# Ledger of designs, part 27: peptides against a protein of PDB entry 3JWR

Target 1, 323 residues: chain A of PDB entry 3JWR
Amino acid sequence: TRELQSLAAAVVPSAQTLKITDFSFSDFELSDLETALCTIRMFTDLNLVQNFQMKHEVLCRWILSVKKNYRKNVAYHNWRHAFNTAQCMFAALKAGKIQNKLTDLEILALLIAALSHDLDHRGVNNSYIQRSEHPLAQLYCHSIMEHHHFDQCLMILNSPGNQILSGLSIEEYKTTLKIIKQAILATDLALYIKRRGEFFELIRKNQFNLEDPHQKELFLAMLMTACDLSAITKPWPIQQRIAELVATEFFDQGDRERKELNIEPTDLMNREKKNKIPSMQVGFIDAICLQLYEALTHVSEDCFPLLDGCRKNRQKWQALAEQ
Target 2, 298 residues: chain A of PDB entry 3JWR as posed
Amino acid sequence: TRELQSLAAAVVPSAQTLKITDFSFSDFELSDLETALCTIRMFTDLNLVQNFQMKHEVLCRWILSVKKNYRKNVAYHNWRHAFNTAQCMFAALKAGKIQNKLTDLEILALLIAALSHDLDHRGVNNSYIQRSEHPLAQLYCHSIMEHHHFDQCLMILNSPGNQILSGLSIEEYKTTLKIIKQAILATDLALYIKRRGEFFELIRKNQFNLEDPHQKELFLAMLMTACDLSAITKPWPIQQRIAELVATEFWEQGDQVGFIDFVCTQLYEALTHVSEDCFPLLDGCRKNRQKWQALAEQ

## One batch from the design tools (peptide)

Design b1_p13_1_s2 (made by RFdiffusion4, then SolubleMPNN; from b1_p13_1, 5 letters changed)
Fold by OpenDDE base, seed 2:
Structure b1_p13_1_s2 (fold): chain B 323 residues (1-323), chain A 13 residues (1-13)
Amino acid sequence: as target 1 above (323 residues)
Amino acid sequence: SVEEFLYNFLTPE
């Protein structure tokens, strides 16, 4: 395609030029092509292209395939969300120095997972999918969409001309796929809520050890969530704009709940209760985000900008809630 | 509420 040709022939700017190492990064001003260039730079600077002998054209095609398999009519869970998740992962690995704590296969898996974790997202949560008795809900009882996202990820990875993992040994390939699956499934917030207590306790007790395979898996799950939710850490103007996208998608679900399921949506999904967004954001930060970024900062102090951003945005939302 | 928020993200068991 013309798009592939353009991407493959383009000069890829440095990570410094693209500012993709910054936790404060914004994609708002970037074209789709530029987001793809950023993604190439992430793979390159993490040594993934070299270490796993990725062909440039194959990587370019894979990136474009992933991007294409996000829906454009979904307000938040689209390519830009996946891209921002991956960028946060990159920043956490580089600027946050998490790279030094992980294997190359883990890094490879995390980056692929970050980009792929919401593939073909439909703009509705697992509860909606289940209640609507969607065909996907017949295949999976829990983490319905995350299973679907992984299935889509696997489909793309195995598609002709998209096989970025072809340079891996059989063992490396199996390991990578296992980690990708675990990482994508970990983005189900229900699973995060279930598992985070173990992580926080390990940190609190100073018993956290990445050399333990179970704790490594747990950490990768927490890191995925931290990147997935990283919009909450962004500078206020960026955070506010992203929050509007999230609200739009949630309100769209609420409208569908009324129309298709004949139910009254919860406040979070109810456009008539837009005035509750600030207080709900405070609640979200307190219930979900703060402890995670605190714990992550304990693992690596260089991740502090995520925690600091989250705290600052809590203050901003609280101020709005008090008006 | 926090509970309301959580219910929207929790997969029904």
Scores: peptide ipSAE 0.033, ipTM 0.737, DockQ to the pose 0.498
Fold by OpenDDE base, seed 5:
Structure b1_p13_1_s2 (fold): chain B 323 residues (1-323), chain A 13 residues (1-13)
Amino acid sequence: as target 1 above (323 residues)
Amino acid sequence: SVEEFLYNFLTPE
C-alpha cells in the first residue's frame, strides 16, 4: 500500500527528537505516520529489531495492521490510546530504568501487548457487552474484551507479511505469546483490583523480588495497568483533554444504555451529570491510581514523574470539584 | 462515587 511504502521508506527520527522517552509526552500534534515512526523507534531503541531479527518492512506492516484494527469512531479506546500506552511503556523502560529489570522477551511482549491491548475496542466496557448479550459475552464470562483484544493481536501476528516474531525460536515464540496474553488480560481493571493488594503488600513489606516468577508476572501486570492509565499522570492540559475523550466515550455508552438497554446510566456514564466529573476523577485517582504509581516508584524511583503527575492532577481535579 | 466508578469497570461475578 501507499501508506506502507511511505512508512518503510521514511527516515526514523531519534527518540530524543520524537520525545518518546518523556513521561510528559503528548501525541496530539502527531500525524498517524509520525505515531508509526515513533513505534518503530521504540522497537529499535529497545533492541528488539536487532535481537529478534525483525525485517523492517514486516515491522512497518505490522504497525499499520495494528493501527488499522482500532476503530476510528471510538472517542478514546482507539489507536492513539494504544500508542500512548506503548509510549508510556517505552518511557518507563528507558527513563524509568525498568528495562534493566526485564528480559528481552518480556520487553518484546510488553511493547506488543501495549500496542495491541485494546484492538477492535467498541467504545463500551465489559459490563455493557455482558448486559447487551453480545456474542462475545457467550465466548467469555470474564475479561470479555481483553480476550477479544488478544485474539485480534494473535490474528495480526499470524497474518501474511505481519509476522514480526518469525525470527524467534519456537520456545521464545511460545513464551512471548504467553506474556502478551497475560499482559493484555491484565488491563482488565477488575483483575487489577483483584491482584493489586498482593503487589502493594509485597512492596510495603519490602519482600518484592523480581527473581520470583510469580512476582515477575504480577509486576508485568501492574506495569501494564500503570501504562494503560498513564493519561492521569500527564501534564494538566493533556490530562484534561484526555479526560474529555474518556467522558465522551462514557457518555456515548450511557446514551446507548438508555436506548438499547432501557436503563439509567451511572453518574460516570451520564451526560447530564458532567458536573460530577472532577469529583469522580478525584475518586478514581484515590481508589485506583495513586497506590499503583507509589508502588511503581518504589520499584524504580525513576518512575517518580508518573506519581508526581498523578498527584498534581489530583490537586487540579480537587480544585475544580470545590468550585 | 468510587463504588459507582468501580461498577462501570468491573465485570459481574
Scores: peptide ipSAE 0.034, ipTM 0.739, DockQ to the pose 0.485
Fold by OpenDDE base, seed 3:
Structure b1_p13_1_s2 (fold): chain B 323 residues (1-323), chain A 13 residues (1-13)
Amino acid sequence: as target 1 above (323 residues)
Amino acid sequence: SVEEFLYNFLTPE
C-alpha cells in the first residue's frame, strides 16, 4: 500500500527529536504516520529490531495492521490510546530505567501488549458486553474484552507479512506470547483491583524482588496498568482533553445502556451528571491511581514524574470540584 | 464489577 511504502521509506527521527522518552509526551499534534514512526523508534531503541532480527518492512506492516484494527468511531479506546500506552511504556523503560530490570523478551512482550491491549475495542466495557448478552460473553466469563484483544493481537501476529516474531526460537515465541496474554489481561481494572494489594504490601514491607517469577509477573501487570492509566499523569491541558474523550465514550455507553438495555447508567456514564466529572476524577485518582504510581516510584525513583503528574492533576480536579 | 467499585469509592459532588 501507499501508506506502507511511505512509512518504510521514511527516515525515523531520534527518540530525543520525537520526545518519546518524556513522560509529558502528547500525540495531539502528530499525524498517523508520525505515530507509526514513533513506534518504529520504540522498537529500535529498545534493541528489539536487532535482537530479534525484525525486518523493517514487516515491522512497518505490523504497526499499520495494529493501527488499522482499532476503530475510528470510538472516542477514547482507539489507536491513539494504544500508542500513548506504548509511549508511556517506552518512557518508563528508558527514562524510568525499568529496562535494566527486565529481560529482552519481557520488554518485547510489553511493547507489543501495550500497542495491542485494546484491539477492536467497541467503546463499551465488560459489564455492557455481559448485560447485552453479546456473543463474546458466551466465550469468556471474565475479562471478556481483554481476551478478545489478545485474540486480535494473535491474529495480526500470525498474518502473512506481519510476523515480527519470526526470528524467535519456539521457546522464545511461547514465552513472549504468554507474557503478552498476561499483560493484555492485566489491563482489566477488575484484575488490577484484585492483585494490587499484594504488590503494595511487598513494597511496603521492602520485600519486593523482581528475581522472583511470581513477583515479576505481578510487576509486569502493575506496569501495564500504570501505562494504560497514564493519561491521568499528563500535564493539565493534556489531562483535561483526554478526560473529555473518556467522558465522551462513557456517556456514549450510558446512552446505549438507556436505549438498548433500558438501564439507568451509573454516574460515571451518565451524560446528565457531567458536572460530577471533577469530583469523580478526584475519587478515581484516590481509589485507583495514586498508590500505583507511588509503588512504581518505589521500584524506580525515575518514574516520579508519573506520580508527580497524578498528584498535580488531583489538585486541579479538586479545585474544579470545589467551584 | 469495576464500575460498582468506582461508584462506591468515588467522591460524590
Scores: peptide ipSAE 0.031, ipTM 0.708, DockQ to the pose 0.109
Fold by OpenDDE base, seed 4:
Structure b1_p13_1_s2 (fold): chain B 323 residues (1-323), chain A 13 residues (1-13)
Amino acid sequence: as target 1 above (323 residues)
Amino acid sequence: SVEEFLYNFLTPE
């Protein structure tokens, strides 16, 4: 395709030029091509292209395939969300110095997972999928969409000309896929809620050890969530704009819940309760985000900008809630 | 509420 030709022939700017190591990064001004270029740079600077012998054209095709499999009619859970998740992962790995704590396979898996974690998202949560009796709900009982996302990821990885993992040994391939699956599934916030207590307790007791395979898995899950939720850490103008996208998608679901399921949506998804957004954001930050970024910062102090951003946005939302 | 927020992300029954 012309798009592939353009991408494959393009000079990839440095990470510095692209500012993809910045936790404050915004994609708002980037074209789709530029987001793809950023993605190439992430793979390159993490040494994934070299270490796993990725062909440039194959990587380009894969990126475009991933991007293509996000829906454009979804307000938030689209390519830009996945891209921002991956960028946060990249920043956490580089600027946050988490790269030094992980294997190359784990890094490879996390980056692929970040980009792929919401593939073919439909703008509705698992509860809606279940209640609507969607065919996917017949395939999976829990983490319905996350299983679907992984299935889509696997499909793309195995598609002709998209096989960015072809340079891996059989064992490396299996390991990578396992980590990808775990990472994508970990983005189910319900699973985060179930597992985070163990992580926080390990941190609190100063017993956290990445050399333990179980704790490593737990950390990767927490890191994925931290990147997935990273919009909450962005500078206020960016945070506010993204929050509007999230609200739009949630309200769209709420509207569908009324129309299709004949139920009154919860406040979070109720368009009529827009005035509660600031207080709900404060609640979200307190209940979900702060402790996670605190724990992550404990693992790597260089991740502090995420925590700091979250705290600053809490203040901003609180101020709005008091109006 | 926080509880309502969390409910939206709970694992389906």
Scores: peptide ipSAE 0.033, ipTM 0.735, DockQ to the pose 0.559

Design b1_p13_1_s3 (made by RFdiffusion4, then SolubleMPNN; from b1_p13_1, 6 letters changed)
Fold by OpenDDE base, seed 2:
Structure b1_p13_1_s3 (fold): chain B 323 residues (1-323), chain A 13 residues (1-13)
Amino acid sequence: as target 1 above (323 residues)
Amino acid sequence: SVEEFLLSFFTPE
């Protein structure tokens, strides 16, 4: 395609020029092409292209395929969300120095997972899918959408001309797919809530050890969630704008809940309760985000900007809630 | 409430 040709022929700017190592990164000013260029740079600077012998054209095609399989009519869970998740992963790996704690296969899997973790997202949560008796709800009992996202990821990875993993051995390939699946499934916040206590306790007791396979898996799950939620850590103008996108999507779900399911939506998804957004954001930060970024910062102090950003945004939302 | 908020992320069991 013309798009592929343009991407494949383009000079890829440095990570410094693209500012993709910054935790404060914003994609708002970037074109779709530029987001793809950033993604190429992430793979390159993480040594994934070299170490796994990725062909440039194949990588370009894969990126475009992933982007294409996000819906444009979804306000938040779209390509830009996936891209920002991957960028945060890249920043955490580089600036946060987590790269030194992981294997190349784990890094490869995490980056693929970050980009793929919400593929074909429909702008509704698992509860809606279940209550609407969607065919996907018949296939999976838990983490319905995350299973679907992984299925989409696998489909793309196996599509002709998109096989970025073709340079891997059979064993490396199997390992990578396992980690990708686990990472995508870990983005179900229900699973995060279930598992985070173990992670926090290990950190608190100073018993956390990445050499333990179980703890490694747990850490990768927590890291995925930290990147998935990283919008909450962004500078206030960026955070506020993203919060509007999230609210838009949630309100769209609420509208559908009224129309299609004949139920009253929760405050979070109720368009009429827009005035509660600041207080709900404070609640979200306190209940979900703060402890995660605190724990992540204990694993790697260089991840502090994520924690600091989260704290600053809590203050901003609290101030709005008091008005 | 925080509980109501959290419920939005949970698939009912």
Scores: peptide ipSAE 0.040, ipTM 0.754, DockQ to the pose 0.516
Fold by OpenDDE base, seed 5:
Structure b1_p13_1_s3 (fold): chain B 323 residues (1-323), chain A 13 residues (1-13)
Amino acid sequence: as target 1 above (323 residues)
Amino acid sequence: SVEEFLLSFFTPE
């Protein structure tokens, strides 16, 4: 395609030029081509292209295929969300110095997972999928969408000309796919809530050890969630804009819940309750985000900008809630 | 409520 030719022939700017190492990064001003260039740079600077012998054209095609399999009519859970998740992962690995704590296969898996974790998202949560009796709800009982996202990820990875993992041994390939699956499934917030207590307790007791395979898996899950939720850490103007996108998608679901399911939506998904957004954001930060970024900062102090951003945004939302 | 918010992300069990 013309798009592939353009991407494959383009000079890839440095990570410094692209600012993809910054926790304060924003994609708002980037074209789709620029987001793809950023993604190439992430793979390159993490040594994934070299270590796993990726062909440039294949990587370009894969990136474009991933981007293509996000829906354009979804307000938040689209390519830009996945791209921002991957960028946060890259920043956490580089600026946050987590790269030195992980294997190349784990890094490869996390980056692929971050880009792929919401593939073919439909702008509705698992609860809606289940209540609407969608065919996917018959296939999977829990983490319905996350299973679907992984299936889409696997489909793309196995598609002709998209096989970025062809340079891996059979064992490396199996390991990578396992980690990708676990990372994508970890983005189910219900699973995060279920598992986070173990992680926080290990940190609190100074018993956290990445040499333990179970704790490694737990950490990768927490890191994935931290990147997925990283919009809450962004500078306030960016945070506000992303919060509006999230609210739009949630309100769209609420409208569908009324129309299709004949139910009154929760306050979070009720556009008539938009005045509660600030207080709900404070609640979200307190209940879900703060402890995660605190724990992550304990693992690597260089991740502090995520925690600091989250705290600053909490203050901003609280101020709005008091008006 | 915070609890109501959290439930919005849960798949019914």
Scores: peptide ipSAE 0.040, ipTM 0.754, DockQ to the pose 0.510
Fold by OpenDDE base, seed 4:
Structure b1_p13_1_s3 (fold): chain B 323 residues (1-323), chain A 13 residues (1-13)
Amino acid sequence: as target 1 above (323 residues)
Amino acid sequence: SVEEFLLSFFTPE
């Protein structure tokens, strides 16, 4: 395609030029092409292209395929969200110094997972999918959408001309896919809530050890969640803008819940409760975000900007809630 | 409640 030709022929700017190592990164000013270029740079600077012998054209095609399989009519869970998740992962790996704690296969898997974790998202949560008796709800009992996201990821990875993993051995391939699946599934907040206590307790007791395979898996899950939720850590103007996108999507779901399911939505998804957004954001930060970024910062102090950003945004939201 | 808020993000088990 013309898009592929354009991307494949383009000079890829440095990570410094693209500012993709910054935790404060914003994609708002970037074109779709520039987001793809950023993604190429992430793979390159993480040594994934070289170590796994990725062909440039194949990588370009894969990126474009992933981007194409996000819906444009979804306010938040679109390509830009996936891209921002991947960028946060890249920043956490590089600036956050987590790269040195992980294997190349784990890094490869995490980056692929970050980009792929919401593929073909419908703009509704698992509860809606289940209550609407969607066909996907018949295939999976738990983490319905996350299983679908992984299925989409696998489909793309196996598509002709998109096989960025073709340079891997059979064992490396199996390992990578396992980690990708686990990472995508970990983005289900239900699983995060279920598992985070173990992680926090290990940190609290100073028993956390990445050499333990189970703890490694747990950490990768927590890291995925930290990147997935990283909008909450962004500078306030960026945070506000993203929060508006999230609210838009949630309100769209709430409107559909009223119309299609004949139910009153929760406050979070109720357009009529827009005035509660600031207090709900404070609640979200306190219940979900702060402890995660605290724990992540404990694992790697260079991830502090995520925690600091989260704390600053809590203050901003609290101030709005008091008005 | 916090619980109701959290349930908005995921399907409860």
Scores: peptide ipSAE 0.040, ipTM 0.753, DockQ to the pose 0.469
Fold by OpenDDE base, seed 3:
Structure b1_p13_1_s3 (fold): chain B 323 residues (1-323), chain A 13 residues (1-13)
Amino acid sequence: as target 1 above (323 residues)
Amino acid sequence: SVEEFLLSFFTPE
């Protein structure tokens, strides 16, 4: 395609020029082509292209295929969300110095997972999928959409001309897919809630050890969630704009819940409760986000900008809630 | 409420 030719022939700017190591990064001003260039730079600067012998054209095709398999009619869970998740992962690995704590296969898996974790998202949560008796709900009992996202990820990875993992041994390939699956599944907040207590307790007791395989898996899951939720850490103008996209998608679900399921939506998904957004954001930060970024900062102090951003946005949302 | 918010992310189990 012309798009592939343009991408493959383009000079890829440095990570510094693209500012993709910044935790404050915004994609709002970037074209789709520029987001793809940023993605190439992430793979290159993490040494993934060299270490796993990726062909440039294949990587370009894969990126475009991933982008194509996000829906444009979904307000938030689209390519830009996946791209921002991957950018946060890259920033955490580089600026946050987490790269030095992980294997190359783990880094490869995390980056692929971040880009792929919401593939073919329908703009509705697992509860809606289950209650609507969608065909996917017949295949999976838990983490329905995350299983679907992984299936889409696997489909793309195995598609002709998209096989970015062809340079891996059979064992490396199996290991990578295992980690990708675990990482994508970890983006189900229900699983995060179930597992986070163990992580926080290990940190609190100073017993956290990344050399332990179980603790490594736990950390990768927490890191994925931290990147997935990273919009909450962004500078306030960026946070507000993203929160509006999230609200739009949630309200669209609420409208569908009324129309299709004949139920009254929760406040979060109720368009008539827009005035509760600030207080709900404070509640979300307190219940879900703060402890995660605190714990991540304990693993690597260079991740502090994520925690600081989250705290600052809490203050901003609280001020709005008090008006 | 925080509870309603949290429930929006959870599949009933």
Scores: peptide ipSAE 0.040, ipTM 0.756, DockQ to the pose 0.484

